# Designs tried in a protein design run: peptides against a protein of PDB entry 5EIB. Part 174

Target 1, 366 residues: chain A of PDB entry 5EIB
Amino acid sequence: VDLEPGTMDSVRSGPFGQIFRPDNFVFGQSGAGNNWAKGHYTEGAELVDSVLDVVRKESESCDCLQGFQLTHSLGGGTGSGMGTLLISKIREEYPDRIMNTFSVMPSPKVSDTVVEPYNATLSVHQLVENTDETYCIDNEALYDICFRTLKLTTPTYGDLNHLVSATMSGVTTCLRFPGQLNADLRKLAVNMVPFPRLHFFMPGFAPLTSRGSQQYRALTVPELTQQMFDSKNMMAACDPRHGRYLTVAAIFRGRMSMKEVDEQMLNVQNKNSSYFVEWIPNNVKTAVCDIPPRGLKMSATFIGNSTAIQELFKRISEQFTAMFRRKAFLHWYTGEGMDEMEFTEAESNMNDLVSEYQQYQDATAD
Target 2, 366 residues: chain A of PDB entry 5EIB as posed
Amino acid sequence: VDLEPGTMDSVRSGPFGQIFRPDNFVFGQSGAGNNWAKGHYTEGAELVDSVLDVVRKESESCDCLQGFQLTHSLGGGTGSGMGTLLISKIREEYPDRIMNTFSVMPSPKVSDTVVEPYNATLSVHQLVENTDETYSIDNEALYDICFRTLKLTTPTYGDLNHLVSATMSGVTTCLRFPGQLNADLRKLAVNMVPFPRLHFFMPGFAPLTSRGSQQYRALTVPELTQQMFDSKNMMAACDPRHGRYLTVAAIFRGRMSMKEVDEQMLNVQNKNSSYFVEWIPNNVKTAVCDIPPRGLKMSATFIGNSTAIQELFKRISEQFTAMFRRKAFLHWYTGEGMDEMEFTEAESNMNDLVSEYQQYQDATAD

## One batch from the design tools (peptide; made by RFdiffusion4, then SolubleMPNN)

Design b2_p19_3_s4 (from b2_p19_3, 12 letters changed)
Fold by OpenDDE base, seed 1:
Structure b2_p19_3_s4 (fold): chain B 366 residues (1-366), chain A 19 residues (1-19)
Amino acid sequence: as target 1 above (366 residues)
Amino acid sequence: SESSEREKKRLEELKKRRA
């Protein structure tokens, strides 16, 4: 789905374009112009029914519909505005199904779009209310991984998207292969989301290895485990050491000893014990799938529900506030039928979310 | 696409800021 036809043509002409049904390509003509309100109230609202018709058709073809997975950006107008409209409409029609998102967060260092703080804040407001699970992905964190860890001199969006794809494949492993921990989206939510509003995850992936060092690096369970918990390998631009993990899931793939995995997971948890809440028992879940990812002997995927994610929302809020105080570009949103009050409500709800994370960070076992 | 060109330009600006 896109409000711009050129993006859909690129997907259709791509190496995997033929795996998608032609009728499932729904697109607009005008785009959102990086305006959330165009995506949510005007251009996106004109297209949403056509998307819902496709969603219904595909849902009816499922033997067992667990839920929905959306991949979108929060900085743009289409992914943010129309994406959150779709989430709302799907939630209304399928209230008993899980809503899962992969949400690309705008970074201040990365943003060329001056209105990204508005689009992100308005989107986060919708995600807090209408999603069950949101994987937070930051383009800055992805770039830093590519440059520092992968030793790519000139990272591309292809390199960033490769990390996203590897992570998406990792976190969905348990859903795609039978007999795993978190074998369904609802079970993942039960294990990862102790509080309904606190459903924003820090993803990570291992191994992250430069091409020059790949030939010299042994892929071992200890190395995967150590790398997976390293703050430098988080795909969200926050430091887990500045907060506490509420819950963690680790998904190992490949032929390995379950005993060795359990031992290494216990060791890394003990080393990082200060970064976990003590009042949530058994808050680390581990899964092992014998089927490795393509091109690797083994991998580990990390899912962290950490109070450190508040750093991401604080940065967005600070940028939002700095723009909103000046009423900068506000007329572009109000001109699409949006009320100024919706900005204040979205800011308030995001600040409440930050306060909730801080509350649980500071909570001690009674 | 205009989106892809904007993204490429953004990535080039990122490279300049981090160099």
Scores: peptide ipSAE 0.017, ipTM 0.479, DockQ to the pose 0.017
Fold by OpenDDE base, seed 4:
Structure b2_p19_3_s4 (fold): chain B 366 residues (1-366), chain A 19 residues (1-19)
Amino acid sequence: as target 1 above (366 residues)
Amino acid sequence: SESSEREKKRLEELKKRRA
């Protein structure tokens, strides 16, 4: 789904374009112009019914509908505005189904779109209320991985998208292979989300490799475990050492010893015990899938529910507040039928979320 | 640092490709 036709043509002409039904390509003509309100109230609202018709048709064809997965950006008007409209409408129609998102967070380092803080804040407000689990993927973190860790002198969107695809493949491993931990979206939510509003995940992946990089070194379970918990491997621009893990899932892929995995997972928890809450019992879950990812002998994928994610929301909030106090560009949103009060509500709800993360960070076992 | 300047320049190139 897009409000621009050109993206659909790129997908259709791509190497995987034939795996999608032609009738499932729903697109507009005008785009959202990086405006959340165009995506949510005008251009997106005109297209949403056509998307819902496709969603209903595909849902009826499912033997067992667990829920929905949305991949979207929070900086652009389509992914942010129309994406959150779709989430709301799907939640209204399917209240008992899990809503999962892969949400790409904007960064002023990667984009010059000045209104991204508005689009992100308005989106986070909707995601807090209408999603059950959200993987936070930060374009800044992806760029930093490519440039600093992978030593790519000239990172491309292909390099960034390769990291996203590896991470998405990793976190969905348990959904795709039977007999694993978190074998369905609801079990993932139960294990990872101790408090309903605190459902924003920090993903990480090891080994970090770019598309076309030859892996000269065989990784070991200790090396995978160490890299997976390294802040430099996180796809969200926050440092886990500045917060506490509420819950963690580790997904290992490839042929390895379960005993060695359990030993290394225990060792990393003990070394990092100050970065876990002590009042959530059994808050680290481990899965091992014998099937490695394509091109790798083994990998580890990290899912962290950490109070350090508040650093990401604080960054967005600071940028939002700096613009909103000046009423910068507000007429672009209000002209599309949005109320200025919704900005204040969204800011308030995101600040409440930050306060909730801080409260649970400071909580001790009685 | 020279590395930071190269990083900034590359980010500006990425921004131009997104537009």
Scores: peptide ipSAE 0.000, ipTM 0.332, DockQ to the pose 0.016
Fold by OpenDDE base, seed 2:
Structure b2_p19_3_s4 (fold): chain B 366 residues (1-366), chain A 19 residues (1-19)
Amino acid sequence: as target 1 above (366 residues)
Amino acid sequence: SESSEREKKRLEELKKRRA
């Protein structure tokens, strides 16, 4: 789905464009112009019914519909505005299904669009209310991984998307292969989301190895475990060391000893015990799938529900507040039918979310 | 697409800040 036809044409012409039904390509003509309100109330609202018709058709064809997965950007107008409209409409129609998102957050260091803080804040407000699971992905964190860890001198969008794709494949492993922990989206939510509003995840992937080191690096369970918990491998621009993990899931893939996995997972928890909440028993879940990803002998995917994610929301909130106090570009949104109150409500809800994360960070076992 | 150009511009800005 896109409000711009050119994006859809790029997917269709791509190496995997043929795996999608032609009728499942729903697109607009005008785009959202990086305006959440155009995506949510104007251009997106005109297109949403056509998308819902496709969603219904595909849902009816499912043997067992667990839920929905959306991949979108929160900085733009389409992914943010129309994406959250679509989430809302799907939630209304399928209230008993899991809503899962891969949400690309605007980088605090790199903004293409001056209004990204508005689009992100308005989107986060919708995600808090209408999603069950949200993987937070920062383009800055992905770039840092590419540059520092992968030693790519000039990271490309393809390099960033490769990391996202690997992570998406990793987190969905348990859904695609039988006999796994978190074998469905609901079980994942139950294990990862102790409090309904605190459903924002920090993803990570291992191995991340530079081309020059790939030949010499033995892929071992200890190395995967160590890398997966490294703050430098997080795909959200938050430092887990500044917060506490409420819950963690680790998904290992490949032929490995379950005993060795359990030992290494215990060791990493013990070494990092200060970064876990003590009052949530068994808050680390480990899954092992014997089937490795393509081109790797083994991998590990990390899912962290950490209170450190508040750093991401604080950064967005600070940027939002600085713009909103000036009423900068606000007329672009109000001109599409938005009220200033919607901005204030979205800001408030995001600040409440930050406060909730902080409360649970500071909570001690009585 | 305008989205692809925006994304490319972002990546170029990321590069400039780290060079």
Scores: peptide ipSAE 0.019, ipTM 0.493, DockQ to the pose 0.018
Fold by OpenDDE base, seed 3:
Formats: structure tokens, C-alpha cells, sequence
Structure b2_p19_3_s4 (fold): chain B 366 residues (1-366), chain A 19 residues (1-19)
């Protein structure tokens, strides 16, 4: 789905364009112009019914519909505005189904789009209420991984999207292979989300290796485990050392010893015990899939529900507040039918979310 | 403090919703 027609041609011409039904390509003509309000109230609102018709058709064709997965950017107008409209409408029609998102967070290091803080804040407000699971993929973290870890001097969107795709493949492994931990979206939510509003995950993927170092890197369970828990490996721009893990899932892929995985996972928990809440028992879950990802002998994917994720929301809130106090660009949103009150509600809800994470960070076992 | 008791109560209510 896109509000721009040109993106659809790019998907169709891509190496996997044929896996999608032509009728499932829904697109607009005008685009959102990086405006959340155009995505949510005008251009997106005109297109949403056509998307819902496709969603219904595909849902009816499912033998067992678990839920929905959306991949979108929170910085742009289409992914943020129309994406959150679509989430709201799907939640309304399918209240008993899991809503899962891969939400790409904006970064000034990657985009100069001045209104990204508005689009992100307005989107987070919707995601707090209408999603069950949100993987926070921060363009800042992706850029930093590309630059620092992968040694790319000039990271491209292609390089960032490669990390996103690896992460998406990793976190969906348990859904795609039978007999695994978190074999369904609901079970994942039960394991990962101890509190309904605190459903924002910090993902990570290992191995991350520069092209120059690929020949020299052994892929071992200890190395994967170490890298997966490294703060520099997180795909959200948060330091897990500044917070506490509420829950963690680790998904290993490839031929490895389950015993070795369990031993390494226990060792890393013990080494990082100060970064876990003590009042959630058995809050680390591990899965092993014998099928490696393409081109790798083994991998590990990390999913962390950490109170450190508040750093991401604080960053967005600070940027939002600095713009909103000046009423900068507000006329672009109000002109599309938004009320200024919706900005204040979104800001308030995001600040409440930050406060909730902080409360759980400071909570002790009684 | 009243704030700490409200936080404890909110934590207890949220723990009850998970059960």
C-alpha cells in the first residue's frame, strides 16, 4: 500500500514482486507529502476502504488468521498517517486479532524532513492504543550500526533496509517454523508484553559483520549471544544499560546445540542481571530453529522489552515540543482537518508512556 | 509518599491484569 504510484512499480519490478497478487497493490495518486494529516484524514482516508477490502479478502482466505503485520515509517506521511489509520480500522473490524508492527523511527542523521517529530508523535499515540506488539526500528540506530559496525562510510537506505529485513526475518522465524517458542503472535504477546501499553520492542540481529571481517569471524553460539546483548547491536537508539529488561526473547537459527544455547543464555543473563527486573520470573525466552537464514550458518535475533525504550520516546518528544511551542508547520496539519488538540493529546500520551516505563524501571520486588 | 503508594497500587493492579 502506498499513496504514491511509483513505489508499486518498484515493488513489482523487484526480485520478489511476483509473490504479491496484482490486485493486492493498492495505491493513491497524490502522496502524503510527508504530512501525517494527509495520510490519516485526507489522501489516506480516501484510499483506506480499498485497502480494507483487500484485507478482508485476504483474511477470509486464511485458514487460521492470527493477526496483522504492518511495516511502516513513522517519519513519512503515508506510513505514519495512513499506516495508523489502517491499524485503527483493522483493530475496529478485527478486535480479537493481534496487531503487530515494524515501525521505523525517524532520525535527523538519515532524513532532513523537518516535520518527522510531528508524524512520529502522532503515530506513537495511535500505536500505544491500537497495537499489541511494535518493533521499534530506529533509523539512527541503523545508521550507527552501518557506520560503526559494518564500516560503511556512507550508509544508504539500501544498507538500512537490509538490517530491517534481517530483523524481520529473525523475529518472524518462530511464526514460520512449527514447534517453536512463540509459534503464534498471541503467544509472543503473552511472553513479551507484561503490561498492555508497554509493547514496544528493541530488536537486534547477530551476526553483524563488516565485509572486510567476514572471512575472519567464526560464527559461534557464544559470539552470537555476546553480540545480541551488546548495546551497539540494538536496532533502537536506546542503551539497554540505562534501563531494565521487562522481557527478552532470543531466536537462534542454524545447526547448534540447544544445551550450548541455554548455557550461553544463562551466562549472559547472570552477567547482565542488573539490567533485568527481578520481579518478572522467567522473563527470558529462547528459541532455536535448525534452519539458518540464507547466506549464514547461524544467526540470533534479539527482542527486548526494555524500559530504556523511553530514550527513543524522549528524543521524539523533545523534538516535537521544540517545534510545537513555535507552532511550526501546524497549518499544514490543521489545513487537512486536524485539531491542535490532537497534537497535545499525542504529546501527553507519549509522555505518559515514558512515565510508565520509568515507574517499572524503578519498581522493586516487594 | 502518596506518589509511591499510587505507584505501588498501579503496579499491583497491573500485576493483577496479567494473571
Amino acid sequence: as target 1 above (366 residues)
Amino acid sequence: SESSEREKKRLEELKKRRA
Scores: peptide ipSAE 0.011, ipTM 0.364, DockQ to the pose 0.022

Design b2_p19_4_s1 (from b2_p19_4, 10 letters changed)
Fold by OpenDDE base, seed 5:
Structure b2_p19_4_s1 (fold): chain B 366 residues (1-366), chain A 19 residues (1-19)
Amino acid sequence: as target 1 above (366 residues)
Amino acid sequence: SAAQREKERKRYEEWLKKH
């Protein structure tokens, strides 16, 4: 789905464009112009019914519909505005189904889009209410991984998208292979989301491989475990040491000893015990899939529900506040039918979310 | 003000040409 036809042509001409049904390409002509309101109230609102018709058709073809997975950016107008409109409409029609998202958070290191803080804040407001699970894939973190860890002097969208792809492949492992932990979206929600509003995940991946770096030595289980819990491997720009893990899932892939995995996972929990809440019993889950990622002998993927995710929301909130106080570009949103009050409500809800994470961070076992 | 709206309009249009 896109509000621009050129994106669909790029997907169709791509090496995997033929894996999608032609009738499932739904696109507009005008784009969103990086405006959330165009995506949500005007251009996106004109297109949403045609997307819902495709969603219904595909849902009816499912023997057992678990839910929906959306991949979108929060900085642009289409991914943010139309993406959140689509989430809302799907939630209305399928209230008992899981809504899962891969939400790409904007960064001024990656994009010069001045209105990204508005689009992100307005999107987060919708995601808090209408999603059950959100993987926070932060362009700030992706850029920092590319630059600092992968030693790329000028990270490209191709480099960032490689990390996104690795992360998405990792976190979906249990959904794609039978007999795994969190084998369905509902089990994932039960294991990862102790509080309904606190459903924003910090993903991480090990080993961090650049495109064309065939030379990643097969990491050992201890090395994978250590890297997976390293803040430098997090795809969200948050330091887990500044918060506490509510829940964790670790997904190992490749041929390895289950015993060794369990020993290393116990060791890393014990070493980092101060960074876990003690009042959620058995809050770390581990899965091992014998099938490695393509081109790797083994990998580990991390899913963290951490109160440190508030650092990401604070960053966006600070940028939002600095623009909103100046009323910068507001007429572009209000001209598409938005009220200025919707900005204040979105800011408030995101600040409430930050306060909720802080409350659970400071909570002690009685 | 109308002048401020026009200034922000110009900035947005210049930005849209770059993106």
Scores: peptide ipSAE 0.019, ipTM 0.478, DockQ to the pose 0.027
Fold by OpenDDE base, seed 3:
Structure b2_p19_4_s1 (fold): chain B 366 residues (1-366), chain A 19 residues (1-19)
Amino acid sequence: as target 1 above (366 residues)
Amino acid sequence: SAAQREKERKRYEEWLKKH
């Protein structure tokens, strides 16, 4: 789905364009112009019914519909505004189904779009209420991984999207292969989300290796485990050492010893015990899939529900507040039918979410 | 801009050809 036609042609002409049904390409003509309100109330609202018709048709064709997965950007107008409109409408129609998102957080290091803090804040407000699971994929963190870890001097959207793709492939492994832990979206939610509003995940993928060092790297379970728990490997721009893990899932792929995985996972928990809440028993889950990802002998994917994710929301909130206090660009949103109160409500709800994470960070076992 | 998107698309296509 896009509010611009040219994106559909790029997908169709791509090496995987034929895996999608031609009738499932729904697109507008005008675009959102990086405006959440255009995505949510005008251009996106005109297109949403056509998308919902496709969603219904595909849902009816499912033998067992678990839920929905949305991949979107929170900095743009289409992914943020229309994406959150779609989430709301799908939630209204399918209230018993899991809503999962891969939400790309904006960064000033990646985009010069001045209104991204508005689009992100308005989107987070919708995600808090209408999603069950949200993978926070932060362009800040992706850029830093590309630059520092992968040694890319000028990271591109292609480089960032490769990390996103690897992560998405990793976190969906248990859904695609039978007999795994978290084999469905609902089991994932039950294991990862102890509190309904605290459903924002910090993802990570290992191995991440620069081209120049690939020949010198051994792929071992200890190295994968160490890299997966490294703060520099998190795809959300927060330091897990500044918070506490509520829950963690680790998904290993490839031929490896389950015993070695369990030993390394126990060792990393013991080394990092101060960074876990003590009052959630068995809060680390591990899965092993014998099928490696393409081009790798083994991999590990990390999913963390950490109170440190509040650093990401604080960054967005600070940027939002600095613009909103000046009423900068508000006329672009209000001109599409938004009230200034919707900005204040979205800011308030995001600040409440930050406060909730802080409360559970400071909570002791009674 | 459409021109920037087309540049990123070409970079991605060149990246895909290398991988």
Scores: peptide ipSAE 0.000, ipTM 0.347, DockQ to the pose 0.015
Fold by OpenDDE base, seed 1:
Structure b2_p19_4_s1 (fold): chain B 366 residues (1-366), chain A 19 residues (1-19)
Amino acid sequence: as target 1 above (366 residues)
Amino acid sequence: SAAQREKERKRYEEWLKKH
């Protein structure tokens, strides 16, 4: 789905364009112009019913519908505005199904789009209320991984998207292969989301190895375990050491000893015990799938629900406040039928979310 | 538009070269 036709043409011409049904390409003509209100109230609202018709048709073809997965950006107008409109409409029609998102967070280092803080804040407001699980992906964190860890001198969107795709493949492993822990979206939510509003995850993937070092690096369970808990390996621009993990899931893939995995997972928890909440028992879940990802002997995927994610929301809130106090560009949103009160409500709800994360970070076992 | 996306991609690539 896009408000621009050229995005759909790029998908169709891609190496996997043939796996999608032609009728499932729903697109507009005008785009959102990086305006959330165009995505949510005007251009996106005109297209949403056509998307919902496709969603219904595909949902009816499922033997057992667990829920929905949306991949979108929060800095643009289409992914943010129309994406959150779709989430709302799908939630209204399927209130008993899980809503999962892969949400690309804007970074002022990665994009020159001045209004990204508005689009992100308005999107986060919708995601807090209407999603059950949100994987936070930060383009800055992806860039830092590509440059520092992968030793790519000039990271491309292809390199960033490769990390995203590896992570998405990792976190969905338990959903795609029978007999795993978190074998459905609802079980994942029950294990990962102790509080309904605190459903924003820090993803990570291992191994991440530079091309020059790949031939010399042994893939071992200890090395995977160490790398996936490293702050430099997080796909969200937050340091887990500045907060506490509420919950963690680790998904190992490949032929390995379950005993060795359990030993290494226990060791890393003990080493990092100060970065976990003490009042949530058994808050680390581990899965092992014998089927490795393509081109690797083994991998590990990390999912962290950490109070350190508030650093991401604080960064967006600070940028939002600096623009909103000046009423910068507000006429672009209000001109699409949006109320100025919705900016204040979205800012308030995101600040409440930050306060909730801080409260649970500071909570002690009584 | 495709031209705007290409402009944003180029800006990002130029930013990436500075960091």
Scores: peptide ipSAE 0.008, ipTM 0.350, DockQ to the pose 0.017
Fold by OpenDDE base, seed 4:
Structure b2_p19_4_s1 (fold): chain B 366 residues (1-366), chain A 19 residues (1-19)
Amino acid sequence: as target 1 above (366 residues)
Amino acid sequence: SAAQREKERKRYEEWLKKH
C-alpha cells in the first residue's frame, strides 16, 4: 500500500515483485506530502476502503488468521497517517486478532523532513491504543550502526533497510519454523507484554560486522550473546543500562549447542541482573533454530521490552515540543481537517507512556 | 529534500537489484 505509485512500481519491478498478487497493490496518486493528517483524514481516508477490501479477501483465504503485521515509517505521511488509520480500521473489524507493527522511527540524521516529530507523535498515540506489539526500528540507531559499526561513510536507505530486513527475519524466526518459542503472535504478546500499553520492543541483531572484518570473525555463542545485549547492536537508540528489562526474548539461529546457549544466556543475565526487574519471574526466554540466516553461519536476534525505550519517546517528544510551542507548520495539518487538540492529546499520551515506563523502572520488589 | 530522498530511493532500488 502506498499513496505514491512510484514506490509500488519499484516493488513490482523488483526481483521479488512476482511474489505479491497484482490485485493486492493498492496505491494513490497524490501522496501524503509528509503530512500525517493528509495520510489519516484526506488522501489516506479515500484509499482505506480499497485496502480493507483486499485485507478482507486475504483474511478469508486464511485457514487460521493469527493477526496482522504492518511495516511502516512514522516520519512520512503515508506510513504514519494512513498506516495508523489502517491499524484502527483493521482493529475495529478484527478486534480478536493480534496487531503487530514494525514501526520505523524518524531521525534528523537520516531525513531533513522538518515535520517528522509531529508525524511520529501522532502515530505513537495511535500505536499505544491500537497495537498489541510494536517493534521500534529507529533510523537514529540504524544510521549509527551503519556509520560507527559498519564503517559506512554515507549510509544509504539500502544499508539501513538491510539491517531492518535482518532484524525482521530474526524476530519472525519463531513464526516461520515449527517447535520454537513464541510460535504464534498471541504467544509472543503473552510472553513479552506484561502490561498492555507497554508493548514497544527494542530489537537487536548480532553479528554486526563491517565488510572488511567479516573474513576474520569466527562467531561463537559467547560472542553472539554478548553482542546481542550490547547497546551498539540495538535497533532502537536507547541504552538498556539506563533502564530495566521487563521481558527479553533471544532467538539464536544456526548449528550450535543449546546447552552452551543456555549457559551463556544465564551468564549474561547474572552479569546484567541490575538491568532486569526482579518482580517478573522467568522474564528471559531463549529459542534456538538450526537454520541460519542467509549468508551467516549463526546469528542472534534480541527482543527487549525495556523501560529504556522511554529515551526514544523523550527524543521525539522534545523535538515535537520545540515545534508545537511555536505552532510551526500546524496550518498544514489543520488545513486537512485536523484539530490542534489532537496534537496535545497525542503529546499527553506519549508523555503518560514515558511516565508509565519510569514507574515500572523505579518499582522494587517489597 | 524531496530530490535527495528520490536519489536515495533510486540507490535503494539499485541496491535491491544487486541482492
Scores: peptide ipSAE 0.006, ipTM 0.367, DockQ to the pose 0.017

